# Peptides against a protein of PDB entry 3OGK: the designs that were tried, part 9

Target 1, 307 residues: chain A of PDB entry 3OGK
Amino acid sequence: ATPDRLSRRFPNLRSLKLKGKPRAAMFNLIPENWGGYVTPWVTEISNNLRQLKSVHFRRMIVSDLDLDRLAKARADDLETLKLDKCSGFTTDGLLSIVTHCRKIKTLLMEESSFSEKDGKWLHELAQHNTSLEVLNFYMTEFAKISPKDLETIARNCRSLVSVKVGDFEILELVGFFKAAANLEEFCGGSLNEDIGMPEKYMNLVFPRKLCRLGLSYMGPNEMPILFPFAAQIRKLDLLYALLETEDHCTLIQKCPNLEVLETRNVIGDRGLEVLAQYCKQLKRLRIERGADEQGMEDEEGLVSQRG

## One batch from the design tools (peptide; aimed at target 1 K85 E111 D167)

Design b1_p10_3_s2 (made by RFdiffusion4, then SolubleMPNN; from b1_p10_3, 6 letters changed)
Fold by OpenDDE base, seed 4:
Structure b1_p10_3_s2 (fold): chain B 307 residues (1-307), chain A 10 residues (1-10)
Amino acid sequence: as target 1 above (307 residues)
Amino acid sequence: SLSLVQLRRA
């Protein structure tokens, strides 16, 4: 479909999802006329889609100018923006979005590639937004944003239920977790092993409603921080955890209400047996082959038809 | 430590 055809057929469209072509190895090799640019769509949104409140771009090329135009065109009517595996923009584009769309409820940049200029976009969001429900910049590289702004967002956005972040030191998020009273989902952060202080994470307090979780770099020494609320965990992302097969067995056994598990093949057939035994509510299982486990021939660390 | 993005690309 073309943008003009869409607006003519559906002038009252409220939700739009656009998918680009599969991610190429190098974005600079994508032809300019391949159709992966959001520009013509943003133009059409600005001119003819006056009721649009939700926009999802997946694997699209998005410029700062595109974001600025979208932001100004939809302003406080924009409730959802998802830049899913997109590229081509900088944090200036994000700043424009949060500056003009002050009632945005969902903001996602998961796995997007961008140039980071500063942390102003998150600060602006913290200063002016009280509507945010979902914030997701999982699998991104922000180095200039402040955990304090994330805390402010949690304090001001009482409907905040899902937050996925990059590599924040988890201890810097203590204030965030305290403020995020209604948070149900958290992914990301960074757990950093400290040989001199192995207990440094033991006193972490998570939001009471937390039930969907994926802590990055969580090893067996940090895993016990989940035990007090393991029974309420419904979704667990262990793709980037540092758990071996037996660690998986230990944790899974403590999560009888688990509905969704995402992990690597390190879980093994043994872990899958434990999963079947203890997690009777399991609805979805995702197992990926870990790059770090390539070439391993041990049966316990591999998933086969037996599991 | 490597970022999650870096780990996923590896």
Scores: peptide ipSAE 0.102, ipTM 0.825, DockQ to the pose 0.673
OpenDDE base, seeds 1, 2, 3, 5: peptide ipSAE 0.094, 0.085, 0.092, 0.051; ipTM 0.820, 0.809, 0.819, 0.787

Design b1_p10_3_s3 (made by RFdiffusion4, then SolubleMPNN; from b1_p10_3, 5 letters changed)
Fold by OpenDDE base, seed 1:
Structure b1_p10_3_s3 (fold): chain B 307 residues (1-307), chain A 10 residues (1-10)
Amino acid sequence: as target 1 above (307 residues)
Amino acid sequence: SLSRVQLARL
């Protein structure tokens, strides 16, 4: 489809999702002459899609100029921006979005690659936004953003229900968790083992409504922090947890209401058996082959045809 | 240790 054809056919379009060149089996909806660039689409949005409030770019090239144009064209009408596995922009583009789109509810940069100039975009978002419901920069490398801005966002955005972050030290997020009273989903952070302080994380207080969770680098020593609310957990992301097969079994047994599990092959057939036994509400299971598991000879950490 | 981004790319 071309941008001009879309706007002519659907001038009242409220939601647009564009996918760049797919891997193998997906339809390339972008003309070859435009490659994976959003520029022609942003031009069309700016000129003709006046009711557009939700934009999702997946695997596309997005420049700061594209983001600036989009931001100015949609302003407070833009409720959702998802830069899903995109590239080509800097934090200046993000700053433009949050500066001009003061009522944005969903901001996603998950798995996007970008040049980080500063942390101003998150600060600006913290200072002026009260509408945010979903913030997701999972699987990104921000080094210049402040956990204090994340806390401010939680304090000011009472509808904030889902936050996914990069490698913030989880203890720096204590203030955030306290402020995020309505948070239902959290992914990311960084749990860092301290041999000299084994109880480092035992006093973490999570939001009372938290039911979708993925703590990065969570090992068996940190896993007990979930036990007080494990029966409340509906979704677990264990892709970046440091759990072995037995740890999976231990945790899964405590999560009878689990609906979604994402994990690595380390769960093994044993973990899958335990999952089937204890998690009767399971709707979705994703098992990835971890890079660390490619060379493991341990049969217990492998999913076979029996699992 | 590999970052999450590095782990996802492998």
Scores: peptide ipSAE 0.030, ipTM 0.709, DockQ to the pose 0.619
OpenDDE base, seeds 2, 3, 4, 5: peptide ipSAE 0.026, 0.028, 0.025, 0.027; ipTM 0.682, 0.708, 0.688, 0.703

Design b1_p10_3_s4 (made by RFdiffusion4, then SolubleMPNN; from b1_p10_3, 9 letters changed)
Fold by OpenDDE base, seed 1:
Structure b1_p10_3_s4 (fold): chain B 307 residues (1-307), chain A 10 residues (1-10)
Amino acid sequence: as target 1 above (307 residues)
Amino acid sequence: KLSLVEIRRA
């Protein structure tokens, strides 16, 4: 498809999702001669797609100039921007988006690669946005953003329901969790074992509505922090947890309302059996075979045809 | 390489 053809055919388009060439491509929406750049699409959006409020770029090259043009063209009409596994931009581009799109509700840059210049984009978002519902920079490596800005966002955006972040120390997010009263989903953070303070996370207070969760680097010592509300958990992301097979079994047994589980091969056949036994509402299961788990001799950590 | 298996209950 070409941008001009799309706009002519669908001048009132409200949502656009563009996919670059994936490894497992069923369909390539972008001709190879365009190199996967969003530039021609942004040009078309700016000129002809005046009702567009949702933009999702997946596996595309996005420059700061592209983001700036998009931001200025759509301004407060832009409600959703998803930079999904994109590359080519810096935090200046993000700053432009949040500066010009003051009513953005969904901002995603999950698994995108970018050059981080500063944390101004998140600060600007914190200072001026009250509309945000979904913020997702999961699996990114922002080092210059402030957890205080995240807290401010939670305080100001009362409709904030889903937040996925990078490797913030979880204890630095205490204020955020307190402010995010309506938060239903949280992924990311960083749980860091401290031999000198083994219970440093035991007093964490999570938002009351939290039901979709993925805490990075959560081990068996930290896992009990979930037990008080495990019955309300509907989605678990354990891909980056440090749980063994038995830990999985322990946690799963406490989550009878689990609908979605994402985990690694370490769950094993035993974990799958426990899952089947206790999680009758399960709708989706994702098992990722980690490189470190490939070829492991521990049968408990292997998923076979039995499981 | 990482492999992913997704199971969806119908």
Scores: peptide ipSAE 0.027, ipTM 0.651, DockQ to the pose 0.048
OpenDDE base, seeds 2, 3, 4, 5: peptide ipSAE 0.013, 0.026, 0.020, 0.024; ipTM 0.507, 0.652, 0.668, 0.645

Design b1_p10_4 (made by RFdiffusion4)
Pose (drawn by RFdiffusion4):
Structure b1_p10_4 (pose): chain A 307 residues (1-307), chain P 10 residues (1-10)
Amino acid sequence: as target 1 above (307 residues)
Amino acid sequence: SLTRYQRYME
């Protein structure tokens, strides 16, 4: 339908969610220029959806111009913006929205592709934003943003509940973790072990409500930092973990309250057996395919009728 | 080396 039709039928929308490209685009089957341009929609938002406080674009093309218009037109009213698997914008567009939308509660860019010119957008949030509840750049290449800015955001945003990040060194986020007192969910970061520091981590202060998490590149040697509070973990994202079938069993075994698990097929039939009696409350399970070229990651990394 | 994002794109 045309944007004109949407605003005529529902002039007082508070919240809007638009999907563009077919689902096949998440698997590199759809041309990049196929469509899903968000622009006519943002123009319609400017003129006729004057009550909109939340926008979620999924698999759509979003330009800097379009986000500059959205930020100016909705300004302090934009409580939530989700750029979900979108493309076509840069850090100029992010900066525009974080400077004009001073009361953003939830900002999300998971799996989006954009050009990174600088890191001022994150710094701008750190300097002026107090209201942020959820910040999410989970699956994203940011090389110019400072972990100091993220820590500062945690110090200023009392209601920060959920943050998902890129390839920050976990050790650089120690300050962030102490400051994020109300943090219930963390995903991302980078656990980089060096033989030099056998106990490079073991001294992580995780927020004492963290119950939904996934540490990227987590190996068997760093896995134990979760044991002190594994009884509390309700959601686990081992999708980007570097741990073998045996290690999965040992961790899954310690999470009796786990309700959501996402993992690669390295979990193996053996891991599913463990999950079968320790985690009776499990509600959602997703076993993504792993490295399927040189053996199934190990000789137990195949799930079957047994699992 | 490749980042997590770059590995995902492959």

Design b1_p10_4_s1 (made by RFdiffusion4, then SolubleMPNN; from b1_p10_4, 8 letters changed)
Fold by OpenDDE base, seed 1:
Structure b1_p10_4_s1 (fold): chain B 307 residues (1-307), chain A 10 residues (1-10)
Amino acid sequence: as target 1 above (307 residues)
Amino acid sequence: SLSLVELRKL
């Protein structure tokens, strides 16, 4: 569909999701001549979609100018912005969004590629937003943002329920976890093994409502930090965990209320058997292949037709 | 086991 046709037919549209170059999508909604740019859509939003509060761009090219225009056009009416696997923008564009959209509730940049100029966008968000419910920059490479700003966001946004981050050292997020009293979901961070301090993570205190979790680089030595609340875990993202087959079995059997599991092929048939035995509420299972798993000689770490 | 570097490439 073209932007103009959409606005004419649905002038009161509140939620828009655009997908660029779908690998598997049934409908390419973007004309080829627009190359997956959001620009014509942002123009149409600005002019004609005055009730739009939710925007989701997936695999689109998004410039800072596009973000600036969108931000100014929707201002406090914009509740959701998802830049899902997008590219073409910098942190200046993000700064514009958080500056103008003071009541944004969902901000997502998951798997987006961008140029990082500074950490001002997160600081601005921390200083002025009290509405945020979902913050997601999972699988991104922000190096200039401050964990202190994340803590401030948690303190000020009492409805904050889901936060997914990049490679923050988990110990730098202690203040964040303490402040995020209503947090239900956390993904990302960085667990770093320290031979000199093997128990450095054991005293981590997680938010009491935490039930959806994916800690990056969690190995078997760190895994026990989940055991005190494993029974309340509903979703696990183990894609970036450093768990082997037996570790999966150990963890899974402690999560009887697990509904969603995302992991790698290393779970193996054995892990799947354990999953079936202990996780009767499982609704979704995602298994990805690791780059190194295709050639593994260890059959235990492979999923066959048995599992 | 996957190295940290390999996991980041996924």
Scores: peptide ipSAE 0.027, ipTM 0.713, DockQ to the pose 0.203
OpenDDE base, seeds 2, 3, 4, 5: peptide ipSAE 0.017, 0.010, 0.015, 0.012; ipTM 0.591, 0.571, 0.566, 0.602

Design b1_p10_4_s2 (made by RFdiffusion4, then SolubleMPNN; from b1_p10_4, 8 letters changed)
Fold by OpenDDE base, seed 3:
Structure b1_p10_4_s2 (fold): chain B 307 residues (1-307), chain A 10 residues (1-10)
Amino acid sequence: as target 1 above (307 residues)
Amino acid sequence: PLSTVQLRRL
């Protein structure tokens, strides 16, 4: 579809999702002009899609100029922006979005690649937004943002229900978790094992409504922090956990209300048997091959057609 | 330790 054709057919469009280059197309089979740039779409949005409140770009090239134009054109009418696996922008583009779109409810940059200039975009969001429901920069590398701004967002955005972050030290998020009273979903952070202080995470207080969780680098020593609320867990993201097959079995047995599991092949057939036994509400299972599994000859860490 | 981004690239 072309931007102009879309606008003519659907002048009152409220939600737009554009998908760029598919994974299979990584094999140089797509011409350079594959339509991966958002620029012509941003121009069309600005001129003709005046009711558009939700924009989702997936695997597209997005410049700071594109973001600035989009921000100014939609302003407080923009409720959702998802930059899903996008590239080509900097934190200046994000700053423009949060400066002009003060009523944004969903902001996503998950798996996007960008140049980080500063942490001003998150600070500006913290200072001026009270509408945010979903913040997601999972699988990104922000080094210049402050966990204090995340806490401020949680305090000011009472409808905040889902937050996914990069590798913040989880102890720096204590204030955030305390403020995020309505948070249902959290992914990311960083659990860092400390042999000298094995209990350093045991006093973590999670939001009372938390039921969708993915803690990065959670090992068997940290896993017990979930046990007090494991019965309320509905979704687990264990893709970046450091759990072995037996650890998976231990955790799964404690999560009888689990609906969604995302994990690596390390769960094995044994973990799948335990999952079938204890998790009768399971709706979705995602198993990915882990990078570490290339060298592990451990038969227990393999999912076969038997599981 | 590897970042989550690095773990995804593997």
Scores: peptide ipSAE 0.204, ipTM 0.846, DockQ to the pose 0.639
OpenDDE base, seeds 1, 2, 4, 5: peptide ipSAE 0.198, 0.197, 0.194, 0.200; ipTM 0.844, 0.843, 0.843, 0.844

Design b1_p10_4_s3 (made by RFdiffusion4, then SolubleMPNN; from b1_p10_4, 9 letters changed)
Fold by OpenDDE base, seed 5:
Structure b1_p10_4_s3 (fold): chain B 307 residues (1-307), chain A 10 residues (1-10)
Amino acid sequence: as target 1 above (307 residues)
Amino acid sequence: GLSTVELRRL
């Protein structure tokens, strides 16, 4: 498909999702003429897709100039922007988006690669947006953004229901969780085990409606923080948890309403047996074989045809 | 170069 063909056929398009070809190499090694640049599409959006409110770029090359043009062209009409596994932009591009699109509801940069210049984009979003429902920069590397801005967003955006972040220290998000009264989903953060202070996370208070969760680096010592609301958990992302097979069994037994589980091969046949026994509402199971599990000879941490 | 274009028109 071409941009011009798109606009001619669908002049009243409201939602666009573009998928670039799979990236087999590093982003900077992709040929310039492979067709994965969003530039021609952004031009077409600006000129001819005046009703477009949702844009999803997946595995595309996106520049700051592209984002700036998109932002100015759609302004407050843009409700959704998803930069899904994209690359080529910096935080300046994000700043342009949040500056011009003051009513954006969904902002996603999950698994995107970018150059971080500053944290101004999140600050600007915090200062002016009250519409945000979904914020997702899961599996990204932001080091210059402020947890305080995230708290401000939670306070000001009363419809905020899903937030996925990078490696914020969870204790820095206490204010965020307190403010995010309607939050249903949280993924990311960073739990850092401290042998000298094993209870440092035990007083963490999660939003009352939280039911979809994935805490990064959660180990067996931190896992009990979920127990008070484990019965209301519907989705667990354990891909980045530091749980062994028996830890999985312990947690799964406490989540009878679990509908979606994503985890690594460490769950093993034992964990799958427990899952089948206790989680009768399970709808989706994702098991990924991690590099760590590939090197282990211990079968209890492996999923076989028996599980 | 694009693998898929998904369109929704209202």
Scores: peptide ipSAE 0.068, ipTM 0.715, DockQ to the pose 0.023
OpenDDE base, seeds 1, 2, 3, 4: peptide ipSAE 0.067, 0.098, 0.066, 0.095; ipTM 0.765, 0.788, 0.716, 0.786; seeds 2, 4 fail the geometry check

Design b1_p10_4_s4 (made by RFdiffusion4, then SolubleMPNN; from b1_p10_4, 8 letters changed)
Fold by OpenDDE base, seed 5:
Structure b1_p10_4_s4 (fold): chain B 307 residues (1-307), chain A 10 residues (1-10)
Amino acid sequence: as target 1 above (307 residues)
Amino acid sequence: KLSRVELARL
């Protein structure tokens, strides 16, 4: 569909999801002549889609100018912006969004590639937003944002229920977790093994409602931090965990209410057997091939037709 | 070890 055809057919559109050229998928929703740029769509949104409050761009090219135009056109009417696997923008574009869209509830940049100029966008969000429910910059590279701003967001946004972050040291998020009283979902962070201090994370206090979790770089030494609330876990993302087959078995046995598991082939047939035995409420299982599997000939770390 | 971003790009 073209932008102009969309606005003519649906002038009262409230939610728009656009998919750019899938790296792997056969059908472009955007004509090839546009190269997957959001610019023509942002122009149409600005001019003709005045009721639009939710925008989701997936695998598209987004410039700072596009974000600035969108921000100014929708202002406080914009409730949701998802830049899902997008590229072409900088943190200046994000700053424009959070400056002008002060009532935004969902902000997502998951797996997006961008140029980081500074951490001002997160600071501005922390200083002025009280509406945020979902913040997601999972699998992104931010080095200039402050964990303190994330804590401020948690304190000010009482409806904050889902936060996914990049490589923050998990101990820098102690203040955030304390403030995020209604948080149900957390993904990301960085657990750093310290052979000299194996218990450095054992006193980490998670939000009481936390039930969807994916801690990055969690190894078997850190895994016990989940045990006090493992029975309330409904979703686990173990794609970036450093768990072997036996570690998976140990954790799964402690999660009888697990509904969603995302992991790598390292779970093995044994892990799948344990999953079937203990997780009777499982609704979704995602197993991805890990990059580390090219070297492990161990039969236990592979999912076969038996698992 | 590959970063999460590197792993997501594979």
Scores: peptide ipSAE 0.032, ipTM 0.736, DockQ to the pose 0.530
OpenDDE base, seeds 1, 2, 3, 4: peptide ipSAE 0.023, 0.024, 0.025, 0.028; ipTM 0.645, 0.640, 0.651, 0.703

Design b1_p10_5 (made by RFdiffusion4)
Pose (drawn by RFdiffusion4):
Structure b1_p10_5 (pose): chain A 307 residues (1-307), chain P 10 residues (1-10)
Amino acid sequence: as target 1 above (307 residues)
Amino acid sequence: PLTRRQLFEE
């Protein structure tokens, strides 16, 4: 339908969600220029959806111009913006929205592709934003943003509940973790072990409410930092973990309250057996495919009728 | 080396 039709039928929308490219685009089957331009929708938002406080674009093309218009037109009213698997914008567009939308509660860019010219957008949030509840750049290449800015955001945003990040060294986020007193969910970061520091981590202060998490590149040697509070973990994202079938069993075994698990097929039939009696409350399970070229990651990394 | 995103896209 045309944007005109949407605003005529529902002039007082508070929340809008638009999907563009077919689902196949998530698997590199759809041309990049196929469509899903968000622009006519933003122009309609400017003129006729004057009550809109939340926008979620999924698999759409979003330009800097379009986000500059959205930020100016909705300004302090934009409580939530989700750029979900979108493309076509840069850090200029992010900066525009974080400077004009001073009351953003939820900002999300998971799996989006954009050009990164600088890190001022995150710094701008750190300097002025108090209201942020959820910040999410989970599956994203950011090389110019400072972990100091993220820590500062945690110090200023009392209501920060959920943060998902890129390849920050976990050790650089120690300050962030102490400051994020209300943090219930964390995903991302980078656990980089060096033989030099056998106990490089073991001294992580995780927020005492963290119950939904996934640490990227987590190996067997760093896995134990979760044991002190594993009884509390309700969601686990081992999708980007570097741990073998045996290690999965040991960790899954310690999470009796786990309701959501996402993992690669390394979990193996053996891991599913463990999950079968320790985690009776499990509600959602996703076993993604792993490295399927040089053996199934190990000789147990195959799930079957047994699992 | 490759980043997590580059590995994901491969």

Design b1_p10_5_s1 (made by RFdiffusion4, then SolubleMPNN; from b1_p10_5, 6 letters changed)
Fold by OpenDDE base, seed 1:
Structure b1_p10_5_s1 (fold): chain B 307 residues (1-307), chain A 10 residues (1-10)
Amino acid sequence: as target 1 above (307 residues)
Amino acid sequence: GLSRVQLARL
């Protein structure tokens, strides 16, 4: 598909999703000369797609200039921007988006690779946005952003329901969790084991509506922090948890309303049996091979044809 | 240890 053909056919398009590497069935529809760059699409959006409010780029090359052009062209009409596994931009491009698109509701850059210049984009978002519903920079490496800006966003954006972050120390997010009164989903953070303070996380207060959760580096010692609200959990992301098979069994038994589970092969056949027994509302299961599991000879941590 | 981003790339 070409940008010009799209705008001519659908001048009133409100939502656009582009994939840089289409599935084989659609490969012939993308000219090779575009190389997965969003530039020609951003040009077309700017000129002809005046009703576009949602943009999703997946596995595309996005420059700061592309983001700046998009931001200025759509301004407060842009409600959703998803940079899903994209590359080629810096935080300057993100700053342009949040500066010009002050009514953005969804901002995603999950698994995108970028050059981090500063944390100004998150600060600008915190200072001026009150519309944000979804913020997702899961699986990214922002080192220059402030958890205080995240707290400010939670305070100002009363419709904020989903936040996925990088490696923030969870204790630095206490203020954020207190402010995020309507938060339903949280993923990321960093739980850091401290031998001198084994219970340092036990007093964490989570948002009352939290039901979709994925805490990074959560081990068996931290897992009990979920028990008070485990019955309300609908989705668990355990891909980056440090749970063994037995820990999975323990947690799953406490989550009878679980609808979505994402985990590693460490769940094993035993964990799958427990899942089938206790989680009757399960709709989706994703099991990935973890890098840590490639060397495990223990059969208990493996999923076989029985699971 | 490996970051979760590094783990996801493996």
Scores: peptide ipSAE 0.030, ipTM 0.710, DockQ to the pose 0.553
OpenDDE base, seeds 2, 3, 4, 5: peptide ipSAE 0.025, 0.029, 0.026, 0.026; ipTM 0.688, 0.708, 0.700, 0.698

Design b1_p10_5_s2 (made by RFdiffusion4, then SolubleMPNN; from b1_p10_5, 8 letters changed)
Fold by OpenDDE base, seed 1:
Structure b1_p10_5_s2 (fold): chain B 307 residues (1-307), chain A 10 residues (1-10)
Amino acid sequence: as target 1 above (307 residues)
Amino acid sequence: GLSLVELRRL
């Protein structure tokens, strides 16, 4: 479809999702000659889609100019922006979004590639937003943002329920977790083994409502931090955990209310058996093949036809 | 160590 045709047919459109490439997508909405750029769509949004409050770009090329135009056109009417696996922008574009869209509720840049100029965008968001519900820059590398700004966001955005971040040291997020009283989902962070302080994470206090979790680099030594609330866990992202088959079994049996599990092939047939035994509410299972598991001789860490 | 982005790419 073309932007102009869409706006003419649906002038009152509130939610738009564009996919730049057909990867498992039913429709490629972007003409090939536009190369997956959002520019023509942003132009159309600015001119004709005056009720649009939710924008999701997936695998699109997005420039700072595009973001600036979108931000100014929709302003406080923009509630959701998802830059899902997008590229072409810098943090200046993000700054424009958070500057002009003061009531944004969902901001996602998961797996997007960008040029990081500074951390001003997160600071601006922290200083002025009280509406945020979902913040997701999972699988990104922001090096210039401050965990203090994340804490401020948690303090000011009382409806904040889902936060996914990059490689923040988890101990730097203690203030964030304390402030994020309504947080239900957290993914990312960085757990770093310290031989000199093996228990450095044991006193972490998580938000009381936390039930969807994916701690990056969580190994068997850190895993026990989940045990006090394992029974309330509904979703686990273990893709980037450092758990072996037995560790999976240990954790899974403590999560009887698990509904979604994402993990690697290391779970093995044994882990799947344990999963079936203890997690009767499981709705979705994703198993990826990790690079570290390729060619492993240990059959226990492999999923076969039995599992 | 590897970042999450790097781990994802492997």
Scores: peptide ipSAE 0.066, ipTM 0.799, DockQ to the pose 0.614
OpenDDE base, seeds 2, 3, 4, 5: peptide ipSAE 0.042, 0.010, 0.036, 0.031; ipTM 0.776, 0.560, 0.770, 0.734

